# Peptides against a protein of PDB entry 6UG1, part 49

Target 1, 304 residues: chain A of PDB entry 6UG1
Amino acid sequence: SNEERKRRKYFHMLYLVCLMVHGFIRNEWINSKRLSRKLSNLVPEKVFELLHPQKDEELPLRSTRKLLDGLKKCMELWQKHWKITKKYDNVGLYMRTWKEIEMSANNKRKFKTLKRSDFLRAVSKGHGDPDISVQGFVAMLRACNVNARLIMSCQPPDFTNMKIDTSLNGNNAYKDMVKYPIFWCEVWDKFSKKWITVDPVNLKTIEQVRLHSKLAPKGVACCERNMLRYVIAYDRKYGCRDVTRRYAQWMNSKVRKRRITKDDFGEKWFRKVITALHHRKRTKIDDYEDQYFFQRDESEGIPD
Target 2, 301 residues: chain A of PDB entry 6UG1 as posed
Amino acid sequence: SNEERKRRKYFHMLYLVCLMVHGFIRNEWINSKRLSRKLSNLVPEKVFELLHPQKDEELPLRSTRKLLDGLKKCMELWQKHWKITKKYDNEGLYMRTWKEIEMSANNKRKFKTLKRSDFLRAVSKGHGDPDISVQGFVAMLRACNVNARLIMSCQPPDFTNMKIDTSLNAYKDMVKYPIFWCEVWDKFSKKWITVDPVNLKTIEQVRLHSKLAPKGVACCERNMLRYVIAYDRKYGCRDVTRRYAQWMNSKVRKRRITKDDFGEKWFRKVITALHHRKRTKIDDYEDQYFFRRDESEGIPD

## One batch from the design tools (peptide; made by RFdiffusion4, then SolubleMPNN)

Design b1_p12_7_s2 (from b1_p12_7, 5 letters changed)
Fold by OpenDDE base, seed 3:
Structure b1_p12_7_s2 (fold): chain B 304 residues (1-304), chain A 12 residues (1-12)
Amino acid sequence: as target 1 above (304 residues)
Amino acid sequence: DKFLHEIEKKWK
């Protein structure tokens, strides 16, 4: 019905705000001065120097290569620090079906909310789920004065799915769900004027994204609980930006149709949510990023 | 500003 379509759209919007606020709160927690002092001690001076290379005026690419090597070594150091990777409780922050949401409304599950103190302890000990691990990695890079962003792929329920039964066909193995991350890192390369993508936990990869990312979900089974629709970047200065364009090869033709921003009302609403979570002034880094997004939109074209 | 305005023109 038209009423059920409106209900699912409204619930998607509410759930999306809750996820974006969760990302904002986690981004605040990883800025802890106490945590920063502990995590900086994990990074040797030689690795710190690689993270902060001098500008090579003859070949700026040499400076980018040093930064990439420093980031690789930071991933290796992080793997040594992280002792226990806990499985997610149920599906974590992956996408729920409409049936699972309806069943969860009837069952008052006591969600054990992780407190800030418990989060800081988990990161400091290297004990937690993959999301806590990625968030801790971003905290370590920030402790080394690296301009690192926390990236969150927000997974609200699919409001475009109008099926009554939204049960997934079969027990999608936990492996298929977690094949692609929900959280990752971006690092600003001041030499190339680009964001570097870092997944320290799931794929253990570093990318300079051109047209597509390895972090974009592929295959039916993986996309059932992880649809790339809302990739939100949280920086160390409490900036909040939609960076979905970087990771979506087919933003205009495919991804936009699955977003609340497909209509003018949804676009204006989503812009208000971003603005409410964006607590800093614009910078030249935002100008370079917006220019890159513009070039990507022109290169994709308008879908016929 | 300019780039955002040009994007907004392509999608109006």
Scores: peptide ipSAE 0.010, ipTM 0.455, DockQ to the pose 0.019
Fold by OpenDDE base, seed 5:
Structure b1_p12_7_s2 (fold): chain B 304 residues (1-304), chain A 12 residues (1-12)
Amino acid sequence: as target 1 above (304 residues)
Amino acid sequence: DKFLHEIEKKWK
């Protein structure tokens, strides 16, 4: 019905705001001065120097290579720190079906919200789910004065799915779900004027995304609970930016159709949500990033 | 922002 379409759109919007606020709160928690002091001690001086290379005036690419090597060593150090990777409780922050939402509304299961103290303890001990691990890795890089962003792929229920029953049947559902991350890191490369993508936990990869990312879900089974629609970046200065364009190959042709921003009302609403979560002034880094997104939009063109 | 604070209170 038209009413059910409106209900699903509204619930998607509400759920999206809740997810984006969750990312904002986690981004604040990883800025903890107490946590920063503990995590900086995990990084030897030689690795710190690689994270902060001098500018090579002859070949700036040499400085980028040092930064990439430093980030690789930081991933290795993080794997040594992290002792226990817990499975997600149910589906974690992956996408729920409409049926699962309706069933959860009937079952007033109190989500045990992880307290700030428990989160800081989990990161400090190296015990937690993959999301806590990624968030802790971003905290470690920030402790080393690296301009690292927390990235969150927000997974609100699909308001474009109008099926009555949206139950997912399959024994491999968890493996397919966790194949791609929901949280990752980006690091600013001051030499190339680009963001470097870092997945320290799931795929254990570093990328300089041009057209494609390995972090973008591929295949029907993986996309059931992880649809690339809202990739939100939270920086160390409480900036909030939509970076979906970096990771979406087909932003205009495919991704936009699955976003609330497909219409003018949804676009204006989503801009208000981003603005409410963006607590810093614009910088030259934002100018370089917006220029990159513009070039990517022009290069994709209008879908035929 | 009061709206964000109310949402944060519901998530705490």
Scores: peptide ipSAE 0.009, ipTM 0.635, DockQ to the pose 0.085
Fold by OpenDDE base, seed 4:
Structure b1_p12_7_s2 (fold): chain B 304 residues (1-304), chain A 12 residues (1-12)
Amino acid sequence: as target 1 above (304 residues)
Amino acid sequence: DKFLHEIEKKWK
């Protein structure tokens, strides 16, 4: 019905705000001074120097290569630190079906809300789910004075899916779900004026995304619980930015149709949510990023 | 921020 379409759109919006606020809160927690002091001790001086190369005036690419090597070594150090990766409880922050949402509304399952103290302990011990591990990795880079962002791929229920039964069938549903991450890292490269993508936990990869990312879900089974629609970046200064354009090859043709921002009302609403979560002034880094997004929109073209 | 604190209370 038209009413059910309105209900699903509204619930998608509410759920999206809740997810974006969750990302904001986790971004505050990883700024913990106590955690920073502990995690800085994991990074040897030689690796710290690679994270902070001098600008090579002759070949800025040499400085970028040092930073990339430093980030690779940080991923190796993080793997040594991290002892136990827990499975997600149920689906974690992956996308729920409409049926699962309706069933969960009836079940007052006391989700044991992870307290800030428990999160900090989990990161410090190297024991937790993949999201906690990624968040801890961002905390380690921030402890080394690296301009690292926490990235969250927000997975609200698909308001474009009007099927009554949205049950997902399959024995491999968990493996397909966790094939691609929900959380990852970005690091600012001051030499190339670009964000470097880092997945320290899932794919264990470093990328300089031009047109395609390995972190973008591919295949029907993987996209059932992980649809790239709202990739939100949280920086160390409590900036909040939509960075979906980086990771979406087909932003205009495919991704936009599945976003609340497909219409002017949704665009204005989503901009208000971003603005409410953005607690810093604009910087020249934001200008370089917006220019990159503009060039990517021009290069994709208008969908036919 | 008061707003964030209120949301954090609702997520508890």
Scores: peptide ipSAE 0.010, ipTM 0.618, DockQ to the pose 0.084
Fold by OpenDDE base, seed 1:
Structure b1_p12_7_s2 (fold): chain B 304 residues (1-304), chain A 12 residues (1-12)
Amino acid sequence: as target 1 above (304 residues)
Amino acid sequence: DKFLHEIEKKWK
């Protein structure tokens, strides 16, 4: 019905705000001064120097290469620190079906929210789920004065799916679900004027995204619980930005159709949510990023 | 829409 379509759209919007606020809160927690002091001690001076290379005036690419080597060594150090990777409880923050949402509403399940103290302890001990691990890695880079963003791929229920039964069948559903991350890191390269993508936990990869990211979900099974629609960046200064354009090859042709921003009302609403979560002034870094997104929109063209 | 306005009010 038209009513059920409206209901699913509104529930998607509510769920998206809750996810974006969750990302904001986690980004605040990883700015903990107590955690920063502990995590800085994991990074040797030689690795710190690689994270902060001098500008090579002859070949700026040499400075970027040092930064990339420093980030690789930080990933190795993080793997040594992280002792226990816990499985997600149920589906974690991956996309739920409409049936799962309805069944969960009927079940008075007491969801135990992780407290700030428990999160800080988990990161400090190296014990937690992959999301906590990525968030801790971002905290370690920030402790080393690296301009690292927490990235969150928000997975609200698909309001474009109007099927009544949306049950997912199969024992492999968890493996397909966790094949691609929901949380990752971006690091600002001051030499190339670009964001470097870092997945320290899942794919264990560093990339400079041009047209395609390795972190973008591929295949039907993986996309059932991980649809690239809302990739939100949280910086150390409590900036909040939509960076979906970086990771979406087909933003205009495919991704936009699955977003609340497909219509003017949804776009205006989503802009208000971003603005409410964005607690810093604009910088030249935002200008370089917006220029890159503009070039990516022009290069994709208008969908046929 | 009243519902979206109520959501906006809860998070302002």
Scores: peptide ipSAE 0.014, ipTM 0.583, DockQ to the pose 0.060; fails the geometry check

Design b1_p12_7_s3 (from b1_p12_7, 6 letters changed)
Fold by OpenDDE base, seed 1:
Structure b1_p12_7_s3 (fold): chain B 304 residues (1-304), chain A 12 residues (1-12)
Amino acid sequence: as target 1 above (304 residues)
Amino acid sequence: DKFLYEIEKKWK
């Protein structure tokens, strides 16, 4: 019905706000001064120097290469620190079906909320799920004065799916779900004036995204619980930005149709949510990023 | 829409 379409749209919006706020809260927790002091001790001086290379005036690319080597060594150090990777409880923050939402509403299950103290302990011990591990890695880079963002791919239920039964049957559903991350890192390269993408936990990759990211879900099975729609960046100064354009090859033709921002009402609403979570002034870094997104929109063109 | 207004009002 038209009413059920409205209900699913509103529930999607509510769920998206809850996810974006979860990302904001986790971004605050990783700014903990107590955690920062502990995690800075994991990074040797030689690795710190690679994270902060001098500007090579002859070839700025040499400075970027040092930063990339420093980030690679930080990923290796992080893997040594992280002792226990826990599986997600059920689907974690991956996309739920409408049936799973209805069934969970009927089941008054007490959701165990992770407290700030438990999170800080988990990161300090190296014991937790992949999301806690990525968030801890961002905290370690921030402890080394690196301009690192926490990235979250928000997975609200698909309001464009009007099927009554959306049950997912399959023994490999968990493997396909966790094939691509929902949390990762971005690091600002001051030399190239670009964000470097870092997945320290899942794919263990560092990339400079041009047209395509390795972190973008591929294949029907992976996209059932991980649809690239809302990639939100949280910086150390409590900035909040939509960075979906970086990771979406087909933003205009495919991704936009599955976003709340497909209509003017949804665009205005989503902009208000971003603005409410953005607690810093605009910087020259935001100008370079917006210029890159503009060039990516022009290069994709208007879908036929 | 009243529902969206209530969501926006909880965040203001």
Scores: peptide ipSAE 0.007, ipTM 0.528, DockQ to the pose 0.058; fails the geometry check
Fold by OpenDDE base, seed 4:
Parts: C-alpha cells; structure tokens; sequence
Structure b1_p12_7_s3 (fold): chain B 304 residues (1-304), chain A 12 residues (1-12)
C-alpha cells in the first residue's frame, strides 16, 4: 500500500539517524585520552616516523609510500594486540529484514548496550567484535596523531523493498554476512591530497580508492545484509561527512535509487542530519574531497 | 551536544 511505503520510508529515516548517532558516539569514545595513552605504546618510534614522513619535494609519492608502509606496520601491530574476535550477536549492525524488525519490536530483549567503560576495556584488552576492533585501530592511529577517520557503512532496512515477507531465504551463513566490513578506517594523505582506505580487521587491506573499492559488497548473498548506501565518515575533530561516492562505483545509476536522497525532500532531510552531526568548520581537506567526488560524478555520468 | 547525549541515554 501507499501507507506501508510511507511507513517503511519513515522507519528507514529513523533507523538511519540512530545508526549515524551510534557512529558519532563511537567516534567520541575512540577519542578517549586514557585509551590514547595505552594505544600509543603499541607503536614503536620507527613506525611513528613512517606515519609522519617529511615531504619529499622531488617525489611526493615517496612520502605517500612511507605513510602506506607505516599503516601496514600499524595493521600488523594491531593484529598482535587483538586477541579475541567475538562473533556479532545476531546480525550486529548489518541490515535487518522488515520481518526481523517487526519480530524484534515485540521482543523487549534488552540489548545490553555496551557502555563506554566496557568499550574502552574491550579495546585495551584486544577482546571484542570486529567493529570494536576497527574502532580501536582508529583510536591507535589517532593516538599517533594520524588524521584517521572512522568510517561506518550504515545499514538501515531497505525502504525500496516492498515485499510483505522479507525473510532471507536459506542459510545466509554468518560468513556471507561478514564477508565485507561495516566499519573501516580512512587516513588523510597530505602529500597526494587523498584519503587512504584501511580495513585492518576484515579484508586486512590498504587501498587508494580511485574508481572502486574492495570494501564495496559484491554478490547477492553479501548484499542482502550489506548494501552500500550511506558510508559516513567521522573524523577526530567531530566532523561528519557522507563519503559514499568514494566507495560507490555506480552512485548515480544504482546507489541513489536505494537512498533517502533520491528525492528533494530526502536530500534536504539528510543534509540536516549530516549538519547536526558535523561539529567542525570546513577545511581544505573537505575541498579536495568534494573536488574528488565531483570528478567521480562527472566520470560516471548521468544514467540514461 | 545535548541532543546526542539524550539520544545516547535513550539507547541505554
């Protein structure tokens, strides 16, 4: 019905705000001074120097290569720190079906919300789910004065799915769900004027995304619970930015159709949400990023 | 931000 379409759109919007606020709160928690002091001790001086290379005036690419090597070593150090990767409870922050949402509304299961103290302890011990691990990795990089962003792929229920029964048919094995991450890291490369993508936990990869990312879900089974629609970046200064364009190869042709921003009302609403979560002034880094997104929109073209 | 704090309280 038209009413059910409106209901699902509204619930999608509410759920998206809740997810984006969750990302914001986790981004505040990883700025903990107590955690920073502990995590900085994991990074040897030689690795710290690689994270902060001098600008090579002859070949800026040499400085980028040092930074990439430093990030690789940080990923290796993080693997040594992290002792226990817990499975997600149920589906974690992966996408729920409409049926699962309706069933969960009836079950007053007190989700034991992870307290800030428990999060900080989990990161410090190296015990937690993959999201906690990624968030801790971002905290370690920030402890080394790296301009690292927490990236969250927000997975609100699909308001474009109008099926009554949205039960996932078959053994969507936990393995297919977690094949691609929900959280990852970006690091600002001041030499190339680009964001470097780092997945320290899931794919264990470092990328300089040009046209496509390995972190973008591929295949039907993986996309059922992980649809690339709202990739939100939270920086160390409490900036909040939509970076979906980086990771979406087909932003205009495919991704936009699955976003609330497909219409002017949704676009204006989503801009208000971003603005409410963006607690810093604009910088030249934002200008370089917006220029990159513009070039990506031009290169994709308008879908016919 | 007070708004974010109030939302965090509702999630607890």
Amino acid sequence: as target 1 above (304 residues)
Amino acid sequence: DKFLYEIEKKWK
Scores: peptide ipSAE 0.009, ipTM 0.579, DockQ to the pose 0.087
Fold by OpenDDE base, seed 3:
Structure b1_p12_7_s3 (fold): chain B 304 residues (1-304), chain A 12 residues (1-12)
Amino acid sequence: as target 1 above (304 residues)
Amino acid sequence: DKFLYEIEKKWK
């Protein structure tokens, strides 16, 4: 019905705000000065120097290569620190079906909310789910004075899916779900004037995204609980930016149709949510990023 | 570029 379509759109919007606020809160928690002091001790001086290379005036690419090597070594150090990767409770922050939402409304399961103190302890011990691990990795890079963003792929229920029963009955449903991350890191490369993508936990990869990312979900089974629609970047100065354009190869042709921003009302609403979560002034890093997004929109073209 | 360095300093 038209009413059910309106209801699903409303629930999608509400759920999206809750996810974006969750990302904001986690981004604040990883800025803990106490945590920063502990995590900086994991990075030896030689690795710190690689994270802060001098500008090579002859070949700026040499400086980028040092930064990439430093980030690789940080991923290796992080794996040594992280002792226990817990499975998600149920589906974690992956996309729920409409049926699962309806069933969860009936079952008043007390969601054990992780407190800030428990989160900081989990990161410090290296014990937690993959999301806590990625968030801790971002905290370690920030402790080393690296301009690292927390990236969150927000997974609200699909308001474009009008089917009642999406039975995800596969024995490999969990493996397919966790094949691609929800949280990852971006690091600013001042030499190339680009964001470097870092997945320290799931794919254990460093990428300079051009047209497509390895972190973008591929295949039907993986896309059932992880649809790339809302990739939100949270920086150390409480900036909040939509960076979906970086990771979406087909933003205009495919991704936009599954976003609330497909219409003018949804675009204005989503811009208000971003503005409410963006607590810093604009910088030239934002100008370089917006220029990159513009070039990506021009290169994709308008879908026929 | 001195200007990029000053902007990165504002991120410190």
Scores: peptide ipSAE 0.005, ipTM 0.426, DockQ to the pose 0.015
Fold by OpenDDE base, seed 2:
Order: C-alpha cells, then sequence, then structure tokens
Structure b1_p12_7_s3 (fold): chain B 304 residues (1-304), chain A 12 residues (1-12)
C-alpha cells in the first residue's frame, strides 16, 4: 500500500539516524586519550617516520609511497595486536530484512550494549568483532598523529523493497554478509591531496580510489545485507561527511535511487542530519574532497 | 544488536 511505503521510508530514516549516531559515538570513543597512549606504543619509530614522510619536492609520489608503506606496516602490526576476532551477534550492523525487523519487534530480546569501558578494554586487549578491530585501527593511526577517518557504510532497511517476505537463504548467509566490511579507514594523503582507503581487517587492502573500490559490495548475495548507499566519514575533529560518491561507481544511475536523498525532502532532511553530526569548521581538505566528488559526478554524467 | 533492539522498542 501507499501507507506501507511511507512507513518503510520513515523507518529507514529513523534507522539511518540511529546508525549515524552510533558511528559518531564510536568515533568519540576511539579518541580516548587512555587508548591513544596504549596504541601509540604498538608503532615503532621507523614506522612512525614512514607515516610522516618529508615532502619530496622532486617527486611527491615518493612521499605517498612512504605513507603507503607505513600504512601497510601498521596493518601488519595491527594483525599482531588483534588476538581474537569474534563473529557478529546475529547480523551485527549489516542490513536486516523487513521480515527480520517485524519479527524482532515482536520478540522482547534483551540485547547487551557494549559500554565505552568494555569497548576500550576490547580494543586494548585485541578482542572483538571486525567493527571493533577497524575502530581500534583508526584509534592507533590517530595515536600516531595520522589524519585517519572512521568510515561507516550505514545499512538501514531497504525502503525501496516493497516485498512482504524478504527472507534470505541461510547456509552461506554469514560468509556472504561478511565478505565486504561495514567499517573501514581513510587516511589523508597531504602529498596527492586525496583520501587513501584502508581496510585493515576484512580485505586487508590499501587503495587510492579513483573510479571504484574493492570495498564496494559485488554480487547479489553480498549486496543482500551490504548495500552501498550511505558511506559516512567521521574524522578526529568530529567532522561528519557523506563520502558515498568515492565508493559508488554509479552514484547517479543506481545508488541515488536507493537513498532517501532521491527527492528534495529527503535531501534536505539528510543534510540536516549530517549538519547536526558535523562538529567542526570546513577545511581545505574538504575543498579538495568536494572537488574530487564534483569531477566524479561530471565523469559519471546524468543517467538518461 | 542491542542498539537495533532499543530502536525497535521505541517504534512499538
Amino acid sequence: as target 1 above (304 residues)
Amino acid sequence: DKFLYEIEKKWK
């Protein structure tokens, strides 16, 4: 019905706000001074120097290569630190079906919330799910004075899916779900004036995204619980930015149709949510990023 | 997830 369409749209909006607030809270927790002091000790001086290369005036690419090598070594150090990767409880922050939401609403399940103290202990010990591990990796880079963002791919239920039964096939569901991450890292490259994408946990990859990312879900089964729609960046200064354009190859033709921002009301609403979570002034880094997004929009074109 | 459950509880 038209009423069910409205209901699913409103539920999607509220769920999206809650996910974005969760990302904001986790971004605050990883700024813990106590955690920072512990995690900085994981990074040897030689690796710290690679993270902070001098500008090569002759060949700026050499400085970027040093930074990339430093980030690779940080991923290796992080793997040594991380002792226990826990499975997600149920689907974690991956996308639920409408049926799962309706069934969950009927069940008074007591879920345990991870407290800030428990999170900080989990990261410090190297024990937790992949999301906690990625968040801890961002904390380690921030402890080394790296301009690292926490990236969250927000997975609200698909308001464009009007099917009543959206049951997913069970056997490979977890493997397909966790094939691509929900959380990752971005690092500012001051030499190339670009964000470097880092997945330290899932794909264990470093990318300089131009047109597409390896972190963008591919294949039907993987996209059932991980639909690239809202990729939100949380920086160390409590900035909040929509960076979906970086990871979406087909933003205008495909991704926009599945976002609340497909209409003017949704765009204005989503902008208000971003603004409410954005607690810093604009910087030249934001100008370079917006220029890159503009060039990506021009290069994609307007879908016919 | 408890966070999702707390959201779901506010909708009833």
Scores: peptide ipSAE 0.008, ipTM 0.594, DockQ to the pose 0.591

Design b1_p12_7_s4 (from b1_p12_7, 5 letters changed)
Fold by OpenDDE base, seed 3:
Structure b1_p12_7_s4 (fold): chain B 304 residues (1-304), chain A 12 residues (1-12)
Amino acid sequence: as target 1 above (304 residues)
Amino acid sequence: DKFLYEIESKWK
């Protein structure tokens, strides 16, 4: 019905705000001075120097290569620090079906909310789910004065799915769900004027995204609980930015149709949410990023 | 749409 379409759109919007606020809160927690002091001790001086190379005036690419090597070594150090990777409770922050949402409304599950103190302890000990691990990695880079962002792929229920039964066919193996991350890191390369993508936990990859990312979900089974629609970046200065354009190869042709921003009302609403979560002034880094997004929109073109 | 207006009004 038209009413059910409205209900699903409303619930999607509410769920999206809750996810974006969750990302904001986790980004605040990883700025903990106590955590920063502990995590800086994991990074030896030689690795710190690689993270902060001098600008090579002859070949700026040499400076970028040092930064990339430093980030690789930080991933290796992080793997040594992280002792226990817990499985997600149920589906974690991956996408739920409409049926699962309806069933969860009827079954008042006692959600054990992770407190800030428990999070800081989990990161410090290296014990937690993959999301806590990624968030801790971002905290370690920030402790080393690296301009690292927390990236969150927000997975609200699909309001474009109008099926009554949205049950997933078959045991979507936990492996298919977690094949791609929902949290990762970006690091600002001041030499190339680009964001470097870092997945320290899931795929264990570093990439300089051009047209497509390795972190973008591929295949039907993986996309059922992880649809790339809302990739939100949280920086160390409490900036909040939509960076979906970086990771979406087909933003205009495919991704926009699955976003609340497909209409003018949804675009205005989503901009208000971003603005409410953005607690810093604009910088030259934002100008370089917006220029990159513009070039990506022009290169994709308008879908026929 | 009434529901969309109610969401927008909460963010004003």
Scores: peptide ipSAE 0.015, ipTM 0.535, DockQ to the pose 0.050
Fold by OpenDDE base, seed 4:
Structure b1_p12_7_s4 (fold): chain B 304 residues (1-304), chain A 12 residues (1-12)
Amino acid sequence: as target 1 above (304 residues)
Amino acid sequence: DKFLYEIESKWK
């Protein structure tokens, strides 16, 4: 019905705000001074120097290469620190079906909300789910004064899916779900004036995204619970930005149709949510990023 | 930030 379509759209909006607020809170927790002091000790001076190369005026690419090597070594150090990766409870922050949402509304399962103290302990011990691990990695980079962002791929229920039964069948559902991350890192490269993408936990990759990312879910089974629609960046200064354009090859043709921003009302609403979560002034980094997104929109073109 | 504390209190 038209009513059910409206209900699903509004529930999607509410769920999206809840996810974005969750990312914001986790981004605050990883700014903990106590955690920062502990995690800085994991990074040797030689690796710290690679994270902070001098600007090579002759060949800025040499400075970027040092930064990339430093980030690679940080991923290796993080793997040594991290002792236990827990499985997600159920589906974690991956996308739920409409049926699962309806069933969960009836079951007042007390989700044991992870307290800030428990999070900080988990990161310090190297014991937690993959999301905690990624968040801890971002905290370690921030402890080394690296301009690292926490990236969250928000997975609200698909309001474009009007099927009554949205049950997902299959024993491999968990493996397919966790094939691609929900959380990752971005690091600002001041030399190239670009964000470097870092997945320290799932794919264990560093990339400089031009047209496509390795972190973008591919294949039907993987996209059932991980649909790239809302990739939100949280920086160390409590900036909040939509960076979906970086990771979406087909933003205009495919991704936009599955976003609340497909219509003017949704665009205005989503902009208000971003603005409410953005607690810093605009910087030249934002200008370079917006210019990159503009060039990507022009290069994709308007969908036929 | 007071806003951050208010949000943490509501998600408990």
Scores: peptide ipSAE 0.006, ipTM 0.525, DockQ to the pose 0.071
Fold by OpenDDE base, seed 2:
Structure b1_p12_7_s4 (fold): chain B 304 residues (1-304), chain A 12 residues (1-12)
Amino acid sequence: as target 1 above (304 residues)
Amino acid sequence: DKFLYEIESKWK
């Protein structure tokens, strides 16, 4: 019905705000001074120097290569620190079906929310789920004065799915769900004027995204619980930015149709949510990023 | 922000 469409759209919006706020809170917890002091000790001086290369005026690419090598070594150090990777409870922050949401609303399941103290202890010990591990990795890079963002792929229920029963066939193995991350890192490369994508936990990859990312979900089974729609970046200064354009090859043709921003009301609403979570002034880094997004929109063209 | 606190309280 039209009423069910409105209900699902509203619930999607509410769920999206809750996810975006969760990302904001986790980003604040990452900025813990106590955690920062502990995590900086994991990075040897030689690796710190690679993270902060001098500008090579002859070949700026040499400086980028040093930064990439430093980030690789940080991923290796992080793997040594991280002792226990826990499975997610149920589906974690991956996308739920409408049926799962309805069943969960009827079941008074007290979600045990991880407290800030427990999070800091988990990161400090190297014990937790993959999301906590990625968040801790961002904390370690920030402890080394790296301009690292926490990236969150927000997975609200699909309001474009109007099926009554949206139950997934039980064959969607935990392995397919977790094949692609929900959280990752971006690092600012001051030499190339680009964000470097870093997945330290799941795919264990570093990439400079031009047209497509390895972190973008591919295949039907993986996309059932991980739809690339709302990739939100949280920086160390409490900036909040929509960076979906970086990771979406087909933003205009495919991704936009599945976003609340498909209509003017949804676009204005979503901008208000971003603005409410964006607690810093605009910087030249935002200008370079917006220029890159503009070039990506022009290169994709208007969908026929 | 009061709004952030209210959402955190509902998730507890």
Scores: peptide ipSAE 0.007, ipTM 0.570, DockQ to the pose 0.100
Fold by OpenDDE base, seed 5:
Structure b1_p12_7_s4 (fold): chain B 304 residues (1-304), chain A 12 residues (1-12)
Amino acid sequence: as target 1 above (304 residues)
Amino acid sequence: DKFLYEIESKWK
């Protein structure tokens, strides 16, 4: 019905705001001075120097290579720190079906919200789910004065799915769900004027995204609970930016159709949400990033 | 919440 379409769109918008606020709160928690002092001690001086290379005036690429080597060593140090990776409770922050939402509303299940103190303890001990681990890795890089962003792929229920029964059948559902991350890191490369993508936990990869990311979900089974639609970046200065364009190959042709921003009302609304979560002034880094997104939009063209 | 009001005004 038209009413059910409105209801699903409303619930998608509400759920998206809750996810984006969750990312904002986690980004504040990883800026903890107490946590920073503990995590800086995990990084030896030689690795710190690689994270902060001198500018090579002859070949800036040499400085980028040092930064990449420093980030690789930080991933290795993080793996040594992290002792226990817990499974997600149910589906974590992966996408729920409409049926699962309806069933959860009826059962009044109190979600145990992780407190800030418990989060800081979990990161300090190296005990938690993959999302806590990634968030802790971003905290470690920030403790080393690296311009690291927390990235969140927000997974609100699919308002474009009008099926009555949206149950997912299959024993492999968890394995397919966790194949791609929901949280990762980006690091600013001041030499190349680009963001470097870092997944320290799931795929254990570092990439300089041009057209394609390894972190973009591929295949029907993986996309059931992880649809690339809203990739939000939270920086150390409480900036909030939509970086979906970096990770979406087909932003205009495919991704936009599944976003609230497909219509003018949804676009204006989503811009207000981003603006409310963006607590810093614009910088030259934002100018370079916007130029990159513009070039990516031009190169994709208008879908036929 | 300002955002909830905007959602409700459009989709009620």
Scores: peptide ipSAE 0.020, ipTM 0.598, DockQ to the pose 0.071

